# Peptides against a protein of PDB entry 7Z53, part 60

Target 1, 150 residues: chain A of PDB entry 7Z53
Amino acid sequence: PRIKNQADCIPFFRSCPACPGSNITIRNQINALTSFVDASMVYGSEEPLARNLRNMSNQLGLLAVNQRFQDNGRALLPFDNLHDDPCLLTNRSARIPCFLAGDTRSSEMPELTSMHTLLLREHNRLATELKSLNPRWDGERLYQEARKIV

## One batch from the design tools (peptide; made by RFdiffusion4, then SolubleMPNN)

Design b2_p17_6_s3 (from b2_p17_6, 11 letters changed)
Fold by OpenDDE base, seed 2:
Structure b2_p17_6_s3 (fold): chain B 150 residues (1-150), chain A 17 residues (1-17)
Amino acid sequence: as target 1 above (150 residues)
Amino acid sequence: SLAERLEEIRKKIESLR
């Protein structure tokens, strides 16, 4: 989400996992906080992941949505296609794959999944509106501008 | 099940509205 007052921002930095004194739990927590500031939880912080999170089938600047399921016509997160899907491995009987999001922990808690979903919907809403307002913008421009607003 | 998980997510989404 867009932060209106930068003076109220708390500067968080993603920790280096290889730095002395760092651990995965602290890293994950800090990453979660920074993801809320920069929405990397939705868009990803790595370019390959960011590309995989986008709908590349058109020039609408949309994030990818689940192709199998919807919530009363509204978008859900896409499933990841990990070879060794940790979600599937955790409970083999449940057969619930991980959701694909900017934060790899998106499937750990329904609350996080829900938040990612809402931000996904918001991005796509914004991109759609921006397309209406700026018909000549291409998908990259729409994506980036929507990302800035979220 | 996947259906149950999706329903749980839907419920959480609804609770955030």
Scores: peptide ipSAE 0.522, ipTM 0.920, DockQ to the pose 0.027
Fold by OpenDDE base, seed 5:
Structure b2_p17_6_s3 (fold): chain B 150 residues (1-150), chain A 17 residues (1-17)
Amino acid sequence: as target 1 above (150 residues)
Amino acid sequence: SLAERLEEIRKKIESLR
């Protein structure tokens, strides 16, 4: 797993948390996506939103996932619970609610939704691996460490 | 529909693999 080798990083520098390791190796294309995006689209830029994007039902450091739908067992973004849901208002017949995201634009087109979904899955994968490597870490530690790797 | 939207997302995700 990549977590065992911190050298598996794309050399992309950004102002938000990125690969913590000094060693740099090229990841595969899918895993490399996390290095080129502003993670705020997944984690949120404000603490209240960030907390709402997390799974607070356990100490696993996971992001919240959709509770109604999965993609062959894989996570999808959770729905937001907006009273005046702009996604529902754009097409009342479609009845497609907005996804809960750090970037509100994530619901506007499938491309952004897909990217956000992949990053969600990557975070949860990392958090899961970190838990296996560090069983004593609590949810906050797992979340933060996974966030730094993404 | 929601089902169609989710399917579209799934297809796009799969296309990235």
Scores: peptide ipSAE 0.503, ipTM 0.916, DockQ to the pose 0.027
Fold by OpenDDE base, seed 3:
Structure b2_p17_6_s3 (fold): chain B 150 residues (1-150), chain A 17 residues (1-17)
Amino acid sequence: as target 1 above (150 residues)
Amino acid sequence: SLAERLEEIRKKIESLR
């Protein structure tokens, strides 16, 4: 978040056991987001959904990203592939499918969609860095460790 | 449209920085 009055900010620190040197990382923007947001909204609270949110095409521990659109090369949330897509059925003229996220309300609340997108990008960034630091980790390990840090 | 929705999301993302 963009905070203009930093005097009102409460500092928050996160541990990163996989990091060399310091095990503490300072990420003010992401920390602020996850301080009031349940990460289950990104990863899903149920295992079947959580699996569907992952990129299973490789062993990189990544979350799935949109295959049709990007934001200047940056990832967007994937679309859901429901046969009876409620987003499409509600407004047929708009032809906007629901996004796939841990929170089913992601498409109903644009603010959530943006937050989910940022956390998606952060997860994939972390997973990529963890792969570099731990090249022998498989996709499951990378995913779980990145999830803990987010 | 889908393009407009995506642009809205992009704008909101930018506003969070």
Scores: peptide ipSAE 0.500, ipTM 0.915, DockQ to the pose 0.027
Fold by OpenDDE base, seed 1:
Structure b2_p17_6_s3 (fold): chain B 150 residues (1-150), chain A 17 residues (1-17)
Amino acid sequence: as target 1 above (150 residues)
Amino acid sequence: SLAERLEEIRKKIESLR
């Protein structure tokens, strides 16, 4: 369901809010968003993009994370690897490359980037837990099962 | 700058907790 009180909320997908500072837990916020928002924002709707968003170097079912920066040990979105990076071209002085996500809008504002980052972390957390509970599952199974839960 | 953008993201993530 859509959040009713949009005061002090961070805009998401131009119509959906994320309300920081509320008594709503992060999990509740994610559940509210995923109830009416397609998770393709995180996983991609096209297969080539979906593959590029995954960590394919192991069988852990993880999404790819930034290889240059972390948030106090926590994952950040990977940078997209574009020859003609539109984020760099539009503001040459800022030198901020586009982030790679299921939705290209992730680089439009830090609010979207933050939400995508949280969902990335949640997926990887779930995949890690599922691996612990089901050690025989391969990377594909872990990825798909975690995706279902998010 | 990139550093400033990353810090902004970190702050917004923290505000959602």
Scores: peptide ipSAE 0.509, ipTM 0.917, DockQ to the pose 0.029

Design b2_p17_6_s4 (from b2_p17_6, 11 letters changed)
Fold by OpenDDE base, seed 2:
Structure b2_p17_6_s4 (fold): chain B 150 residues (1-150), chain A 17 residues (1-17)
Amino acid sequence: as target 1 above (150 residues)
Amino acid sequence: MEEERRKEIEEKIQSLK
């Protein structure tokens, strides 16, 4: 390997190969995302992740937010719970975990972090407004309707 | 205008908790 000191490396792994139905010599990777426009970068492509991204402590249909930090009173993405957290491994002094989002790359680029944060805020804004307009809606309906709008 | 709207939303969120 080019880099001998792996203590300062971000642990990225090669994706699993897709099984082509034809005689394709090129190794293709499995798609882990939804194939349609559904804001999966915000909500995830799998049910367990989607559940982890939601605030399940109430019936407001909100996405989970950071419990430690805010941006001048505005919500930030919640932290992920990774065993080998690349963010913790890369910058040990900062001790800031990677963010949890529908896209696992949310912490790889500041632009992605910013966009995911904005979309999280927008979802929560929409869910809040929908609750005001429809007081009888439960958390699931609020979440789904806000998701449809985003 | 934007700051005022933000505060209104935050207050609404807190009132719903």
Scores: peptide ipSAE 0.000, ipTM 0.165, DockQ to the pose 0.070
Fold by OpenDDE base, seed 1:
Structure b2_p17_6_s4 (fold): chain B 150 residues (1-150), chain A 17 residues (1-17)
Amino acid sequence: as target 1 above (150 residues)
Amino acid sequence: MEEERRKEIEEKIQSLK
């Protein structure tokens, strides 16, 4: 911890302040997530993560899925590519990486994993159905329209 | 190519049910 004297201090650190361009004197915290109810737990809050969550190998607007495992033929969350993967560190024998989702906590609890998996499946279902209904839609449109519905 | 994509979509739809 940055604070060395803990006899009279609680090592609680505030979020980093936002730097508004205005002369607002009120301290606002930086938002690491989106400010909207936009299913960011599925799609991520930033563009690089969002891209990593997408299946960019085709124009179907799908989210990326696990390439090693399936649940009775149904998609699972893809694995993350973390340098120091906490899932690998905690269970070296299983050698199962953490799951990649819009929420970094996707592997923290099975309930979260399940919910993210369900939403992933739902997005892909929607995108697939939308493609069926609209064969001329490109992958970006399919992705965005499915995202709007989720 | 379009026919192949259609089949792929149909297979995916079935797999997601």
Scores: peptide ipSAE 0.014, ipTM 0.380, DockQ to the pose 0.042
Fold by OpenDDE base, seed 3:
Structure b2_p17_6_s4 (fold): chain B 150 residues (1-150), chain A 17 residues (1-17)
Amino acid sequence: as target 1 above (150 residues)
Amino acid sequence: MEEERRKEIEEKIQSLK
């Protein structure tokens, strides 16, 4: 190889192709996200992730929030629980994990983190208001109705 | 105005918990 120091090499993998049906000659990547606009960046595209993003300790239909930190009393994104957390690996002294959101890129840049935080706050605001307006609604209905609005 | 609204929302959230 031209570069002798392979310790600093970054592996790069091409995305897997979608199964071509019929006479599709153009290579397309597998879609890992939902096919419709559903705020999947907030709620996730898969059911297990969606459940992990929810506050299941009550019937208020809320998303999970950070348990360690707040922004002047306002909610922050919850931390993820990754085995090899890149945020922890980047700065071990800070001991701050990556954020958990519907989009795994939520911790890549502060602007994206801020947008996810804003949408999480908006969901929880909506769920809270919906509960006030509809006291008999359970947590699932509150969550789904808030999700439809977001 | 925004701060007052935030406080109202927080109070509502706390009342529902």
Scores: peptide ipSAE 0.017, ipTM 0.382, DockQ to the pose 0.076
Fold by OpenDDE base, seed 5:
Structure b2_p17_6_s4 (fold): chain B 150 residues (1-150), chain A 17 residues (1-17)
Amino acid sequence: as target 1 above (150 residues)
Amino acid sequence: MEEERRKEIEEKIQSLK
């Protein structure tokens, strides 16, 4: 292994082995942290965070959106509720908190913010369409199916 | 019925791409 000293290593396992059904003998791997598709930047990797990212006020399976700002009617990322919010500390006059996303780095640069915003919008679009197609689906199913598609 | 709904969803998703 490239890292010889393991005493200072963090025991983190991101993937596990997977064997394809084909005659390919090459061992593949899947995401072992969340799903076979890594969308943790959108949904988080932990249940508490995932719950905070969801709109729990209804049964539409939507992600939470910004309540203060919109982009010409389009959703933006919700704000986080950090005790020592670095976004608030950097510019106290603007009083704009950091964004809440599955990736804690969502507020570090506009490109990340934009990407997470896009994926949030796509999830909510999908959940809305799924609700239209399946009016009897509850919020949990809508959320999970939309998440599966994203 | 579930299989039919799955197909409908897939078709709808494809149409939205």
Scores: peptide ipSAE 0.000, ipTM 0.170, DockQ to the pose 0.066; fails the geometry check

Design b2_p17_7_s1 (from b2_p17_7, 8 letters changed)
Fold by OpenDDE base, seed 3:
Structure b2_p17_7_s1 (fold): chain B 150 residues (1-150), chain A 17 residues (1-17)
Amino acid sequence: as target 1 above (150 residues)
Amino acid sequence: SEREELEREATALALQP
């Protein structure tokens, strides 16, 4: 959600909310932005999620990409596999699931979806270049080294 | 630098009405 009442807000700092009287949803959004420092919103903060975000079909250290859609030949975030997918329930005619990302709120915060997509592409680009430079590195090494650069 | 730029942009968007 956006901050609607800017009159009660102060300049944004990572250490405090811009609007101290804001509701929980706004605070959660700010907290998500602060967690961006370690790129956990892209890679996941939990090991099971992190593994699901990776392409485990090869040793290239890539993040998983959407298997159904591309953006003019460029990668999109993979879909999540939720039983009761809120994105599917919101618009049943569209039949588009929520995206899978390091933060479950990625599809609820559309402004972050583009950022996650860009970082996905950047990671995969970096991993590809690292593979070229270091052909003996396995997928784990490539993934970790690319993650450190992003 | 890319991360920093994206973080600033995301913050700006989040604070917009």
Scores: peptide ipSAE 0.018, ipTM 0.492, DockQ to the pose 0.026
Fold by OpenDDE base, seed 1:
Structure b2_p17_7_s1 (fold): chain B 150 residues (1-150), chain A 17 residues (1-17)
Amino acid sequence: as target 1 above (150 residues)
Amino acid sequence: SEREELEREATALALQP
């Protein structure tokens, strides 16, 4: 599906102490450019965010997945835990929270949501295969090696 | 690369009506 108008995008802002200024548009553009090189859109460029995007319940090196919904048995992005969730505020009828991803635009543009979802699935696929090939690797090693391949 | 393939796939999805 195509974005037909600007109303299809929802306002979303996350604080970043390392980022100069509070202009969400400029920040999102920078994130998009960096994602071309290092996939920061998937893993996050800030360490606290990167940790929140990981599944830390095991030693499988997986990224976190949605705990409420799946797409025909396949993983979706996890929801963010914002007190004042802008996605809920923008569309009160849908009652769907913002997705959590390395790129703050993940819930603003459906195209980015799709891409992040695909890359999430690919990372977890790679981590699973690496675990099979290297049973002795811990979660950190699996995560880093899968990230390197993506 | 794997990422490039997935980006192309995502672009194709974005262009769907």
Scores: peptide ipSAE 0.020, ipTM 0.522, DockQ to the pose 0.036
Fold by OpenDDE base, seed 2:
Structure b2_p17_7_s1 (fold): chain B 150 residues (1-150), chain A 17 residues (1-17)
Amino acid sequence: as target 1 above (150 residues)
Amino acid sequence: SEREELEREATALALQP
């Protein structure tokens, strides 16, 4: 599969490492894409996850971004904090944990990671723009309104 | 929409080896 928006070599956990073009892989990707209807793959479908995906350090309504790495100055998904992180187990030498996204499989498929990254950036862009247009909106309002637009 | 465009792109990526 074609991988875009990858500045650095990042290891991914593969459910079917020997068959990147297998039906299983495609199915998983398609299944993840079904969540596009409500963008739950980005925002999370459960409140605890959704909260973890947000930047709660301010009232800007932003999604959390990676604190260690950037893609040529642009945001990447934050790392998850998984016990028995499969991404770390896949490539121990790389020492790159799984990304945190609304879809727990974000780090299994680079294409999804890229997409989620783009949507992350778009959300944050929108939230920033909305803040500019509506200075009185708090973080919750900004987050929700940006989520509706994405 | 941006989402729709990204969905199409993601689909294309998924189908490409």
Scores: peptide ipSAE 0.020, ipTM 0.505, DockQ to the pose 0.027; fails the geometry check
Fold by OpenDDE base, seed 4:
Structure b2_p17_7_s1 (fold): chain B 150 residues (1-150), chain A 17 residues (1-17)
Amino acid sequence: as target 1 above (150 residues)
Amino acid sequence: SEREELEREATALALQP
């Protein structure tokens, strides 16, 4: 395993196929496949979610990043703010909430988490480059242009 | 194509022991 210290592992919530609501997971999987082309898994398919995924503290057009943790100085997905956070319920000692992403499955599979993380980093990289190339662009323009390129 | 490359990289990272 890449992570040697298990204490450094972030717990993931995996839905049980036999649990009530399995139809929701199937729908989410189909939606994720459809969203692959437009990257809505990263940006969100609804405007309220899309706004929550953005860094609104500046005019750099960035997606929000985790404020508590980094990966060797590189960005991680921000945490969600769920009333009944299934990730916290899975491992109470770890106290790691679910990640916030355009796809609700981001905290269920480490593969999806990794993909979302990489695309988050790529968006922010692109937005940074676009800012350098176009210093007069505001945050909205930078965000939209980076989104189109990803 | 860029997204496809990132997906492959994500898979490799996630599956690394």
Scores: peptide ipSAE 0.019, ipTM 0.535, DockQ to the pose 0.035; fails the geometry check

Design b2_p17_7_s2 (from b2_p17_7, 8 letters changed)
Fold by OpenDDE base, seed 5:
Structure b2_p17_7_s2 (fold): chain B 150 residues (1-150), chain A 17 residues (1-17)
Amino acid sequence: as target 1 above (150 residues)
Amino acid sequence: SEREKLEKEATKLALQP
């Protein structure tokens, strides 16, 4: 959603840059918060995990999103594919697996889930914009550049 | 910085209807 006539930006809300004041300044503040939270929670700290978090079906440099559910048309974290999924075991009736994120605790901590979701959306938004600006960039370049900005 | 330039341009695009 686009922010219109807002007095202040909501922390970690990056889906729209339409905030009062300098967009760059606000983004810098958000980036500082992101670094404090540790972006590795979103992207993964190890390369194998990082690759699993990416959408590898195209060259758009996107992070993977949930293929079963959306939040009013907006992306959610993808589900993990664990042999012994603890989320499934804790509530067998719900049959909702754990979310896949840079931190395995994402499904155990709703706060992290929310934050990861927002940053996922921001990454994909940035990657999309970067693709528009740089049509010749491949998926790896788009992914890395978007990651730097987040 | 290059990052700031990219962010500025990305912002412009994102704000377009």
Scores: peptide ipSAE 0.016, ipTM 0.506, DockQ to the pose 0.031
Fold by OpenDDE base, seed 1:
Structure b2_p17_7_s2 (fold): chain B 150 residues (1-150), chain A 17 residues (1-17)
Amino acid sequence: as target 1 above (150 residues)
Amino acid sequence: SEREKLEKEATKLALQP
């Protein structure tokens, strides 16, 4: 395991209306990290944006990934589809469009792209494991359960 | 709870090297 010592982990509470009490300690370090990042940057705070960030081509509960590029076989953030793409306008030589993320900071602050990418991969990894444990869950349940763990 | 068991197992699997 990547996190072996849970004794010194910073506790973090994630809301669960159906199950408010949880003694999960193995993810305390990850939860502590995401508490400072605000996971809304990954999932979006508005429903239309949240839907656009999801992979709706299957029932696996995954977030959408880049369809043109990968990082050594691993997922990258999808590109946004803007008529007047500011990333293309500001750097005409690079010809790289803006990434699509949960908030506009991904385009204004490209240094956050790496963190967004890591959290994207973490969500999809969790959704994959939940699918393995619960083969009958649909994409909506897998997505929501993975989101609660992140 | 059943939910907690599933979350713990998923986390364990996801964090494995």
Scores: peptide ipSAE 0.018, ipTM 0.545, DockQ to the pose 0.030
Fold by OpenDDE base, seed 2:
Structure b2_p17_7_s2 (fold): chain B 150 residues (1-150), chain A 17 residues (1-17)
Amino acid sequence: as target 1 above (150 residues)
Amino acid sequence: SEREKLEKEATKLALQP
């Protein structure tokens, strides 16, 4: 089945909401694209972050998903646990914290969040299929192999 | 390799609509 993302109602933190074509936004997009090449935007470039992005509750090699919300039954990024969560500060009424991703800016740009979400789902799909094809693989192997494919 | 075949198959399956 085709991955879809309809999480348009989730609030995002924006440093410059009035300037979609600002240099800041452009740089963010460029950084996202650069991270996309090595998928570090999804998996994290640092081991502590990478571990936090994984589902460690099983040996399925999955990335962690949101435990509170889903997108029409589909996975969303997990929430981060920031002390001074800018997403909460930006929109107190929504009470939605920032998403956790390999890119800390995941909650600043809906487009980036969407891409992260899609790749999250893709990883988990791949890991699931790899488990089916290789039932003896442990979570680490599944995670690494799926990461290589993404 | 066997690994490559498995990876390709997994990719194919995961990308199915």
Scores: peptide ipSAE 0.023, ipTM 0.567, DockQ to the pose 0.050; fails the geometry check
Fold by OpenDDE base, seed 4:
Structure b2_p17_7_s2 (fold): chain B 150 residues (1-150), chain A 17 residues (1-17)
Amino acid sequence: as target 1 above (150 residues)
Amino acid sequence: SEREKLEKEATKLALQP
């Protein structure tokens, strides 16, 4: 999904603010976030986790997305597959499992969930565009290049 | 570099409405 937040002009540390009409400044804003927060929270710091966070069903280099829910057509984080899911235990009526992300805290703080979701969408958008620009790239190349840009 | 050009183009396409 495309980023809609082009109306705000927000300054970030060591970057130009994201201002309306400037895709470059918006990118700088996102890059500032990843440089500060560490993108490992999105991609995982360990290879087994990183693989679980990827969509391995195709060669599009995408991160895995929720298969049950979307947000107005936009991607949400996938659910984790925990035997004793603490998120399910905390609220039996909601029946919402913990989200799977590179940071185990992703389901503990809505702010982290939102950020992870944003970066998930950005990665997948970048991977999609990179595929259009480089149709011969396989899923691994697309994933790695998108990861480096984020 | 070619990479930089591709990244800029990808960014443009990804962020445009």
Scores: peptide ipSAE 0.018, ipTM 0.553, DockQ to the pose 0.032

Design b2_p17_7_s3 (from b2_p17_7, 8 letters changed)
Fold by OpenDDE base, seed 1:
Structure b2_p17_7_s3 (fold): chain B 150 residues (1-150), chain A 17 residues (1-17)
Amino acid sequence: as target 1 above (150 residues)
Amino acid sequence: SAREELEREATALALQP
């Protein structure tokens, strides 16, 4: 996601590639995204992580979203709560913690973060639509059905 | 699929300055 409103958004710093004009770097990043990102990257491969990625405050089947920042009203990934947060350690000036996603490395690659954010939004969109279509479904059903579609 | 569409969107965003 492109954060346009700096007042309400975290500063997303993209590491300048060594060759900004090289199509090779872009292709490698795209290939990494396509090969690495599956449903487990969004939802977590382990049950404890999967539960932490969910919004358990309601029965809407939503994934958790960032509680501090939004992108022009759109959801961002929640922050992780790491004692030794590598994202804080690598860039002390930015003071932005790692995002919580299905893979702990999501914050290391801006493109992965963007993709995970989009998939988060898509899941929540689907869950919301499914709730509208099936108002009797509980949060678990909504979550699972949205997950199957994503 | 929705995933494929989102991957395309993510790619497009990544290519923007």
Scores: peptide ipSAE 0.025, ipTM 0.532, DockQ to the pose 0.030
Fold by OpenDDE base, seed 3:
Parts: C-alpha cells; structure tokens; sequence
Structure b2_p17_7_s3 (fold): chain B 150 residues (1-150), chain A 17 residues (1-17)
C-alpha cells in the first residue's frame, strides 16, 4: 500500500524502516518508492515503450534484460536503439549505448539507472515467484500482477 | 493471496540476519 503521510516516512532508504514505529514491510517500502517516483519510469507510460521493455520471447511476464552484459550474473537494463545515441556520442571509444527504460533520461542520471536496475530485478523476481505460485498464468497475467506489486 | 504470500516472504527475508 502507498504511504499516505510522506512527512513521517523515508521510503528511499531501503535498509531501514520507511516509517519509524510502524510495521512497514520491505514490500511497502518498495511500493512507496514506486508510487513516489512514478512506476512509469520503470514500465513506461506509453504502450509501445512498455512493450519494448518486456521480454516477449516467453510467457514468463518478465521485463527485458541486457543481452550483452551482466553485473556479476545479475541483470542489467537492456540497451536502447537510438539512431543518434547520445551515450555513444559522448564516449565514442566505449561504444556503450544508452539504456532502455521508462524514462529516456535513465542513462543521463546514474542514480536513476541504478534504481531502474534494482526495480527491473525486483519485477523479474516477483514474476518468477508468481509463476511458481500460479503456474497456469500466462505472461500477460504474470507481468500485470508483478507490476501491481512493485 | 499471492500478494500476501510474497509480502510474508519479503518480511521473512528482511528479518534474516
């Protein structure tokens, strides 16, 4: 559930309770973060973008992950496909394109990139768990239910 | 239901030393 009184809560600190003296679960803190930041930053606010952010190769309801790189075996954001990729232009020797996220500014602000990466991993974790709990659900159902929880 | 179970699991993980 969304925390209504943000003045008494610090939802962006995941290592500590969001609201002192309350029984706030880690899930509630995640929900507070996504509601505060706007989950559209992760999932996209437009349907074409939202589809591009999903893994459509299976019926697991997963978000797409980087196919070239991992962080010690953990998922990274997929690359965008921009004609004039500003990330490629700013560092021509690295040849690393911008990441694809719900916000095009994700690669311009490393803090957002990190947050989006964590939420990507969390979504995929949730979708995987939901598949285990509900094996008859298709990819669309798994994706939507995981999105509701994040 | 599914959300409640996941919340319980998340809580259990958070309480693990």
Amino acid sequence: as target 1 above (150 residues)
Amino acid sequence: SAREELEREATALALQP
Scores: peptide ipSAE 0.024, ipTM 0.455, DockQ to the pose 0.027
Fold by OpenDDE base, seed 4:
Structure b2_p17_7_s3 (fold): chain B 150 residues (1-150), chain A 17 residues (1-17)
Amino acid sequence: as target 1 above (150 residues)
Amino acid sequence: SAREELEREATALALQP
């Protein structure tokens, strides 16, 4: 397994169990990856969701990051705020809520979560770089330009 | 593009047992 310390793992909610090594699992993963071509799965396709995925506390054009956890100092997806959080219901002991992403399945597939996380980090990296290159750009411009590059 | 690279990496990770 890729994860060395299982105790540090975030539980995922899955509607159906996946068979290890099955072609079905592989196909699902591939299909999930292909859904990111238009970036809507990362940034959200609807404006309210897109806004929730952004860091609106500044004009840096950043995506929101998890405020509770980091991956060795690196950003993780923010948690969603669901009334009946299926991730919490799946593992009540862990008390880890679902992630918020453009794809509602972000907490169902670890691979999807990983990709979202990587794209989050890349976006924020790009936005930061763009800010350095274009100091007068506002957050909207930075966000949009970074989104185009990602 | 950065996306393409990340998608390739993600695919590689996803296919790892």
Scores: peptide ipSAE 0.026, ipTM 0.532, DockQ to the pose 0.029
Fold by OpenDDE base, seed 2:
Structure b2_p17_7_s3 (fold): chain B 150 residues (1-150), chain A 17 residues (1-17)
Amino acid sequence: as target 1 above (150 residues)
Amino acid sequence: SAREELEREATALALQP
């Protein structure tokens, strides 16, 4: 099983909830991974989205992180702010909105969410390291350089 | 690269039941 602790499962939105078939899920995940070359799933393919994914509160070149939750002290993806949030609709009791990522499918599959989360963490780690190595770099430079390395 | 490693990990996770 992908999630060991089912009690702490995050609700995900599925376009086809009646399609529990492993084959379809795997194919979708693989397809999402094929776009991995440009890391657009993390950073966004469109500039407005890319800006929303960044932490603009400082000049550290970081991606935005969840302000409500952490994973044992580690960063999680920020929540999106959708009026009709499909993740909220999927599981009303959980009341967990969709995560915001470069790919709108980030909250459809746990594996994608996990991957995006890991890459978020890696970007922020890299940006932090680059800042220490290059203290004169501004947030834009740090962001771009970290993006190139990821 | 970090990306390649994460890609492999994600692929492995995707194939898990």
Scores: peptide ipSAE 0.025, ipTM 0.520, DockQ to the pose 0.028

